# Peptides against a protein of PDB entry 7RZF, part 280

Target 1, 358 residues: chain A of PDB entry 7RZF
Amino acid sequence: PFQEEHLKQLYKIVPIKDIRNLYVTFPIPDLQKYYKSNPGHYLGHLIGHEGPGSLLSELKSKGWVNTLVGGQKEGARGFMFFIINVDLTEEGLLHVEDIILHMFQYIQKLRAEGPQEWVFQECKDLNAVAFRFKDKERPRGYTSKIAGILHYYPLEEVLTAEYLLEEFRPDLIEMVLDKLRPENVRVAIVSKSFEGKTDRTEEWYGTQYKQEAIPDEVIKKWQNADLNGKFKLPTKNEFIPTNFEILPLEKEATPYPALIKDTAMSKLWFKQDDKFFLPKACLNFEFFSPFAYVDPLHCNMAYLYLELLKDSLNEYAYAAELAGLSYDLQNTIYGMYLSVKGYNDKQPILLKKIIEKM
Target 2, 358 residues: chain A of PDB entry 7RZF as posed
Amino acid sequence: PFQEEHLKQLYKIVPIKDIRNLYVTFPIPDLQKYYKSNPGHYLGHLIGHEGPGSLLSELKSKGWVNTLVGGQKEGARGFMFFIINVDLTEEGLLHVEDIILHMFQYIQKLRAEGPQEWVFQELKDLNAVAFRFKDKERPRGYTSKIAGILHYYPLEEVLTAEYLLEEFRPDLIEMVLDKLRPENVRVAIVSKSFEGKTDRTEEWYGTQYKQEAIPDEVIKKWQNADLNGKFKLPTKNEFIPTNFEILPLEKEATPYPALIKDTAMSKLWFKQDDKFFLPKANLNFEFFSPFAYVDPLHSNMAYLYLELLKDSLNEYAYAAELAGLSYDLQNTIYGMYLSVKGYNDKQPILLKKIIEKM

## One batch from the design tools (peptide; made by RFdiffusion4, then SolubleMPNN)

Design b2_p26_2_s2 (from b2_p26_2, 16 letters changed)
Fold by OpenDDE base, seed 3:
Structure b2_p26_2_s2 (fold): chain B 358 residues (1-358), chain A 26 residues (1-26)
Amino acid sequence: as target 1 above (358 residues)
Amino acid sequence: FRKELEEFLHELATNRFLPTNVWKLP
């Protein structure tokens, strides 16, 4: 376990690859026994959220961060870590202190709002879907994984323990959240910009690094993190599927797409799933416009339109992705292509939102 | 197109079409 001397430390690390990463790490208690409530997953879901009012959304708006991941990580026996990892922009590398301030502002927002049972329920539902429709893994890898996790879970639960949430434990969420404080922080910055500025070498891989104490003034700045009014809890995820009914194969089901609608403005082809029998669909739309590629101006306008459309859909993209929905938008020489894939139950909702933005 | 799209959305919402692949070519 990290002692006090290991806390409030900054590590400047030289990577082999040209990457810019920030790791903000908090020592936390061993949560393994709480797998049925998984408070670290709850916090990781919120801290790592990508929707409006999220930590990532704000940090992206500043141009400091590209991606963010939050969650628990196994440590040694008897302790874990909570880690917030971000991919830094070149500008973000200059604003690490402010990025971490925003992290603590978001954490403070989570403290102010308290544990939300509806958020837990969404996590539970998402994980249940992920478990129920889990893809087949390679037997060798899967068996090895299961053999490893048998050390942590009862035999009867070994298949479900990583997925199925059973208990809402606000007390445990608060307990973990209380460990996410500036006095308990370890910061690692990974950048080639530290080349030639390090004084230590890691024993195993020869990684060059510098270790510094974080100044008390910086710790105090983070401790005094106010409520940033830009941070909000996510809205309820409307894309979480609830209906998984698989319709019987039609008697006239064709092995190829059949034309089921033919109008002056549209043609619709349909093929029922005759192989997988999953509550999933792939919707593909090709939009034709005689203007899309008529000249360089229109071509660029069609491109710009699509980029703006994608940008306008970003608010839904993450929530849809979490729920096992995806969309793709592409320019074609004839116009535009749209694909919507995933669980069929909420595809109409996503498709409607896309169309409303178009 | 909007009307046809609304009809299509309605048909999707009513689970008449659980298409693995729906190609709507206008």
Scores: peptide ipSAE 0.006, ipTM 0.402, DockQ to the pose 0.013
Fold by OpenDDE base, seed 1:
Structure b2_p26_2_s2 (fold): chain B 358 residues (1-358), chain A 26 residues (1-26)
Amino acid sequence: as target 1 above (358 residues)
Amino acid sequence: FRKELEEFLHELATNRFLPTNVWKLP
């Protein structure tokens, strides 16, 4: 385990690839025995959330971060890590201290709100969906994975243990949150900008790095992280599927799409799934407009319209994605194309939201 | 157009299994 001397450290690392990353790492207790509650997943879900009021949303709004991942990572026997990793912009590389301040502000928000059972329930439901409709893996890889995890889980649970949540444990969530403190932090910044500014070489891979103690004033600044009013818990995810009923194959089902509606304003083709038998659908819409490509002005206006539409839908995109829904909007020479894919149960909700924004 | 779309949304909400629907609006 890391001793006090290993905490509050900053590592400046030179990558081989042109990447800019920040890793904020916290030593935490071994949570393996708590797989049925998985408090690290709960915290990773919230810290890594991409919706309005999220940590990533704020950091993106400042132009500092492109992506964010939060979660637990296995350590050695008897301890783990919680890691927040972000992809930094060039500007974000200059604001690392402020980025970490925002991380602690968000963590402070999570402490102030306390553990939310509804968030746990959403995680439980999402994981149950992921388990039930898990894609077929290559047998060799799957068998090797199962053999590995047999060391951690009972034989009876080995297939379900990584997915099925059973217990809401607010005490464990609070316990992990209590470890996510500035006094327990290890920071690594990965950037080519540190080339020629390092004084150490890692023994195994020859990675050039510099190690520095984080100044006590910076630690205190992070310890005094206040509640930032921009940070909010996510709203309930309305796109989580609950109905997985598969309708029987129609007797007249054709191997090709059949025209089921033909009007002056629309044509509808339908093909029932005769292959996968999943509670999923693909909705494809082609909108025609004689004005979409009549001249350069109209073409640019149609392009701008779709960009604005996509921007206006961004608030739903992440929640839909988490729930196994996706949409795509494209300009065509004839107008526009819309695709909605994923679990069929909540597709009407997403489609309605898209159409209301149009 | 809006009416047809509302009807389609209603059909989607009531018909639990919509495979690859290609709706072409002329």
Scores: peptide ipSAE 0.021, ipTM 0.564, DockQ to the pose 0.012; fails the geometry check
Fold by OpenDDE base, seed 2:
Structure b2_p26_2_s2 (fold): chain B 358 residues (1-358), chain A 26 residues (1-26)
Amino acid sequence: as target 1 above (358 residues)
Amino acid sequence: FRKELEEFLHELATNRFLPTNVWKLP
């Protein structure tokens, strides 16, 4: 375990690649034995969430962060790390202290709200879907992975242990949250801007870095992180599929799309899946407008309309993606193209949301 | 511990660091 001397440290690291990253790391107990509840996954889901009121949403709104990942990492034997990793903008590199303050504000929000069983249930359901409809992996990679995880899981559970959640353990979630404190933090900033400003070189790989103690005043600022009213728990993900029934192949099923609707306003082609037999569908819509490309003004208006539409749908994009749904909106010379893909069960909900915003 | 720290720093510098259990978009 890290001793006190290893905590509250800042590492400035020179990367080989041109990257700007912030790693906020917390030593935590070994959670491997708790794989059935996976409290680290629960916290990673919330901290790494991209929806409205999320940590990422706020940090993106400030122009400081592009991406955020939260989760657990293996350490040495008997301990782990919880890591919040962000991709920093150039501006974000100047606001690292404030970024970390926002992280602690979000963590404080999680403490204030307490563990949510419905969030656990969503994680459970999402992971079950991912397991059930998992794509084929390359045999060599798969066997190597399985061989590695055999050290951690019973043989009978080795295939399911990484996916199937079984137990809601609010006590373990709280236990991990209690470790996510400023007094337990290790910060690493990775940027080429530290080139020529380092005083240490890593012995094995030649990585240049500088180690500094985080000032007590900064630690105190993070310890006094209040509730930021911009942070909210996610809403329930309405796009998580629950019905996986595959409809029987119609007797008149053709190997090509058949015209099933022909009206003055619309044509509809349908092809039933006769190959994959998955509870998935692809919906493609082409909208035609004689005004879409009539002149430069209308062209720009159509473009702006689509950008505004996309922006208005951003609140659903992440939740849909987590649930294995995606949509695409594109301008065409004739109007607009819309595609909705993924599990068919909740596609009508997503499509309705899109139409309501149009 | 020092070796592990150095390996960790190297992983960070090379952008090879991936958390074992992280929420990723599918």
Scores: peptide ipSAE 0.000, ipTM 0.239, DockQ to the pose 0.495
Fold by OpenDDE base, seed 5:
Structure b2_p26_2_s2 (fold): chain B 358 residues (1-358), chain A 26 residues (1-26)
Amino acid sequence: as target 1 above (358 residues)
Amino acid sequence: FRKELEEFLHELATNRFLPTNVWKLP
């Protein structure tokens, strides 16, 4: 277990690869016994959220961070870690203290709002979908994984324990949040910029690093993290599927797409799934415009239009992805291509959002 | 085109029978 002397430490690490990462790590109690409520997953979902008002959205707007992951990680026996990991920009590397301040501001926002049962329910529903429609894994890998997790879960629950949430435990969420404090922090910065500035070498991999105590003044700044009005809880995810009905195969199901609509403005081909029998669909749209590729100016305008459209859809992209929906937008020589894929239930909602932005 | 797309959306929303795995190639 980390003693007080191991907390409030900064590690400057030299990577082999040209990467810039920040790891903000908190020691937490072993949460394994609470797998039915999984408070670490709840917090990871919110801290790692990418929607408007999220930690990532704000840090990205500053130009400091590209990606963010938050969640629990297994430690040694009897303890875990909660880790916030970000991919740093070159500018972000200069603003690590401020980045961590924003992390604590977001955590403070989570404390102020308190545990939200609807967020737990969304996590529960998402995990249930993931379990129900889990892809087939290679038997060897799967059996080895199951054998490993038999040490942690009852035999009757071993298949479901990693997915199925059963209990909303706000007390456990608060308990974990109480561990996410500056006084418990361990910070690691990974950058080649620390080459030649390290004084220690890790014994097993030869990784060069420097360990420093975080100044008390910096800890105090983080402890005094106020509420940042830019941080908001996510909105409810409207893309979570609820209908999983699989329609029976049509008697005249063709092995190839059949033309089902032919108008002056559109042609529609349809093929029913005869192989996978999943409540999923793939919608592909090709838009034709004689102006899309007529000259370099129009080509550039069409490109810029799609980039702007993509940017305008970013607010939905993450929520859709979490719900097992994806979309793709591409320029073609004929105009534009749109693809919407995933669970069919909420595809019309996503498609409507796309059209409204067009 | 927007009108056709809105009509298509309306058809998709009203047709409870979204066939599973619709490859709609335009």
Scores: peptide ipSAE 0.024, ipTM 0.552, DockQ to the pose 0.013

Design b2_p26_2_s3 (from b2_p26_2, 12 letters changed)
Fold by OpenDDE base, seed 2:
Structure b2_p26_2_s3 (fold): chain B 358 residues (1-358), chain A 26 residues (1-26)
Amino acid sequence: as target 1 above (358 residues)
Amino acid sequence: FKKEEEEFLHEMATNRFLPTNTWSLP
């Protein structure tokens, strides 16, 4: 177990690659026995959320962080870590203390709101979808994986244990949140800017690093993290599919797309899936405009319009992606292309939102 | 303990940290 002397430490690490990363690590109890409730996944989902009012959204708005990942990692000898990892900008490297302050402000928001059963239910539903429609793995790799996880799960549950959530345990969520405190933090900053500024070398791999104690004043600053009014819990994900019915193949189903609508302003082609039998669809729209590519000005205006449209859709993109929906928007020499792909159940909702922003 | 710390430092330096049960969107 980590002793007090191993906590409140800052590691400055020289990477092999030109990367800028921050790792904020907390020792936590072994959560393996709680796989049916998976409180670490619940917290990772919220801390790693990319929607409006998320930690990442605020850190991106400041230009400090590109990406954020939050979650649990196995440790040795019956302990785990909870890690928040961010990809730092050059400016973010100068604001590490403030980035970590924002992390603690978000964690404080999670404590103030308390565990949300609806968030657990969304995680449960998403994981159930992922399990149900899991792709076929290579038999050799799959067998080796299953053999490994047999050490952790009952034989009867070995196929489902990594996916299927069964129990909402607010007590365990609060227990993990109570470990996410400044007094328990281990910070690693990874940057080439530390080259020639390190005093230690790791014995096995030759990793150059410097270890420093985090000043008590900085720890106190993080302990006094206020509620930042910019942080909000995510809204309910409206894109989570609930209907997985596969419609029967039509008697006259053609192996090729059939023209089902022909008008002066629109043509519609349809092909039913006759191969995969998945509750998924691909909607492809080509919008034609004689003005889209008539001159350089119109071309640039069409490009700018598309970039503004994409930006206006960012609020939905993450929630749609989590639910197995995606969209793509492209300029063409003829106008614009829109694609919507994924589970067919909620595609009309995403399509409607796209069209309302257009 | 020393070995675990060295493995941790190496993982950070190589960016091999794969959080378990995180929504890493593929």
Scores: peptide ipSAE 0.028, ipTM 0.600, DockQ to the pose 0.445
Fold by OpenDDE base, seed 1:
Structure b2_p26_2_s3 (fold): chain B 358 residues (1-358), chain A 26 residues (1-26)
Amino acid sequence: as target 1 above (358 residues)
Amino acid sequence: FKKEEEEFLHEMATNRFLPTNTWSLP
């Protein structure tokens, strides 16, 4: 277990690659026995959320962070880590203290709101979908993975234990949140800007680093993190599929797309799935405009239009992707291409939102 | 413990850290 001397430490690390990362690490109890409730997953979902009012949205709005990941990592026997990792911009590298302050403000928001059963239910539903419709893995890799996890899970649960949530445990969520405190923090900043500024070399890998104690004044600033009114819990994910009905294959189903509608304004091809039998669909739209590529001005206007459209759809992109939906928007020489893919149940909702923004 | 700290530092330096519970977009 980490002693007090190992806490409140800052590591400045020289990477091999040109990367800028911040790792904010908290030692937590071993949560392995709580796999049925998985409080670390609940917290990782919220801290790592990318929607409006999320930690990432605020940090990205400031130009400090590109990506954020939150979650648990296995440690040695009897402990784990909770880690928040962000990809830093050049500007973000100058604002690490403020970034971490915002992390603690978000954590404080989670404490103030308390554990939400509906969030757990969404996690449960998403994981159940992921389990039910899991793609086939390479048998050798899968068998080796299963053999490894047999050490942690009952034989009867070994296939489900990593996916199926069974129990809402607000007490365990609060217990983990209680470990996400400034007094328990270990900070690592990874940047080439520390080259020639390090005083230690790691023995096994030759990693150059500097270790410093985080000043008590900085710890105190983070301890006094207020509620930032910009942070909000996510809204309910409207894209989570609930209907998984697979329609019977039509007797006249063709091996190729059939033209099912032909009008002056539209052609529609349809191909029923005859191979995978999944509750998934691919919707592809080609929009034609005689103006899209008529001259350089119109071409640039069509490009700018799509970039603005994509930007306007960012609020839905993350929630859709979590639910196994994706979209793609591209300029073509004839106009615009739109693709919507994933579980068919909520595709109409996503498509409607896209078309309403167009 | 030393080895774990060293592995941690190396993982950070190589950006090979993958949290077990991530809801990050692929």
Scores: peptide ipSAE 0.026, ipTM 0.630, DockQ to the pose 0.498
Fold by OpenDDE base, seed 5:
Structure b2_p26_2_s3 (fold): chain B 358 residues (1-358), chain A 26 residues (1-26)
Amino acid sequence: as target 1 above (358 residues)
Amino acid sequence: FKKEEEEFLHEMATNRFLPTNTWSLP
């Protein structure tokens, strides 16, 4: 268990690889027994969210952070960690204190809004989908994993315990959220810029680091984190599939795509899945334009158009991805390629949004 | 405890941190 002397510490770490990472770590109680409610997952989902009004969205808008991950990690026996990890830009490395302030502002927003049952329900639904349609793993690896987790879960639940949420426990969410405070923080900054500026070496792996106490002024600054009006809870994820019906194989199903529509403006090929029997589809669209590749100017304009289109779709990209939907947009010598993949149920919604932005 | 702290530092330095309860995007 961490004593007060282990809290409010800053570690400056020299990496082996050329990486710039910030780890903001909070010691939390062991939550293993609460796997049915998984309050750490709830908080990780929100803190790690990439949609509009998210922590990442704001930090990206500042040019300080590329990626963000939030969640619980196992510690030693009887405690865990909640960790917020960000990939830092060069500029972000100079603004670590402000990045952490924004983290605490977002956490304060979560406190102010309180636990949301609909968010829990989305997590539950997403995890249920992930469980139901889990890919086949290599038997050896899977068996070894299951054998490991048998120490933590009842035998009857060992397959489901990591996925299936059963209980909304706002009290546990609040309990974990109460541990996410500046007085309980351990900060690690990982950068090659600390090379030659460290005073300690880790005994086992030779990791060079410097440890220092975070100044009380900085802790107080973080403790006084206000509500930043830029932070908002995510909107409901409209892409979560609910229909998983697999249509019967057509008697005349061809082993190759059949032309099912031929018009002056469009051709449509269809192939029913006769192999995987998943409630998934791949929609591929090739758009033809005689102007797409006519000269260097038009090529660059077509490129810029797609980059702008992709940027305009970022608001949906994360929510779609969480729901097991993906899209791809590419320039071709003939025009544009669009692919939409994943669960078929909500593909029309995503496709419509893409087309509306086009 | 010391070993765990050192392992933590090493994990950070190697970027091996994988949160157990983050939604892993497929």
Scores: peptide ipSAE 0.024, ipTM 0.628, DockQ to the pose 0.531
Fold by OpenDDE base, seed 4:
Structure b2_p26_2_s3 (fold): chain B 358 residues (1-358), chain A 26 residues (1-26)
Amino acid sequence: as target 1 above (358 residues)
Amino acid sequence: FKKEEEEFLHEMATNRFLPTNTWSLP
C-alpha cells in the first residue's frame, strides 16, 4: 500500500506520442468484493459526466480540457486507484493546478449533495441495457477476458459481474469520496514539453520522467476547495430505454423500404428489421428547402443555422449517447439531413427535443 | 460511458507512458 511518502507526488512524463494528458490518481481500498454496488462506477459516472454543470463542461468552457474520464482502476492486490484523466489543451497544460482545484470543487459538490439513489438506478439501468444488447465479441479475445476475470468473480456471475448492479451502497460511495482528498493525490502530467527536463528513466519501458513533491501550499489550496456554484448534479436521463418489445414481423414484410405515406409535402418509407431483431430504429429525415443552396449567403446561413442548432442540442447529446441514442445533423445541397438512431423507445423524446430547437 | 471507461482502463492498463512503479508501489 502507498505510504505517506508516495502521496502528494507530481510526475512529469515524456510521452512517445505527441499527447497532453493529466492523471489525477487516488489510492482507494480494494472494492472488488463490492462489484454489485460498484461505488467507483457511480463516482466515475458523475465525475466523468459531460452535461451542463459537469466538471468537463466547466473545464471545456475555460479552454483547458478536451475530454475527461473518471473511474476506478485495479491496482496490486488489496488496493485500487480512482483516476480522473483529462486530455489537456496547450493552455490547460499551464493551468494544471487550477484544473485539479476544479476537480476538488466538484468532489466537494458530490460530498455536499450526498449519494443519490436515482443516479445509481440510472447506472444500473444503463448497464443492464449494455449487457442485454452487448455485441458479439471475437471468441479468442472474449475467452481470454473471461479467463482473466474468473479470478475475481464467481463462475456463476462471471458474465454479469462487470455489468449488473444490484445494491445501492451510499456508505461505500461516501467511503470512496473520503479517499478523494488532496492529501492522497498522485498527479501525472504527460507532455512532450518535459523532454530534456527529466531526471529519471523507468526500468521497463524506458519512459523518461521527473518526480517532484507537490508543494504544501498547493495541497492546502486544494484542501480549501469551496463549493463552486457552476457545478451541479446531472438531471435525470429521460432517454434511458425501458421498453424493449420487438414487434413481430409483418407477413408482407418487404426486403426493401416500402412507401407508407405519400403527400404533397412528405414521403415516408418504412422497413421493418428482418435481420437483427433489436429494439432499435433508424429514423432518417431529409428536409428540402429551395433556399438552402441558392447562393453563397443562403449556404452560409444554412450552415450557421445547423451549427447553432447543434450547439443548442448539446444539453441532450451526452444523455442521449449514454442511453444508446444518437443523432446526426448535416447540411445538404437540397436542405438538411437529420438522423436519429438507437433504442426506439425514447427516440420520440429525442426527436421532439430536436424539433423544438429547430 | 462503460465502453469509454473500459477502453480507458484498457488504455491505462496498456499505457506505456506511465512508469510501472507509479501503479505498482506497495
Scores: peptide ipSAE 0.028, ipTM 0.518, DockQ to the pose 0.058; fails the geometry check

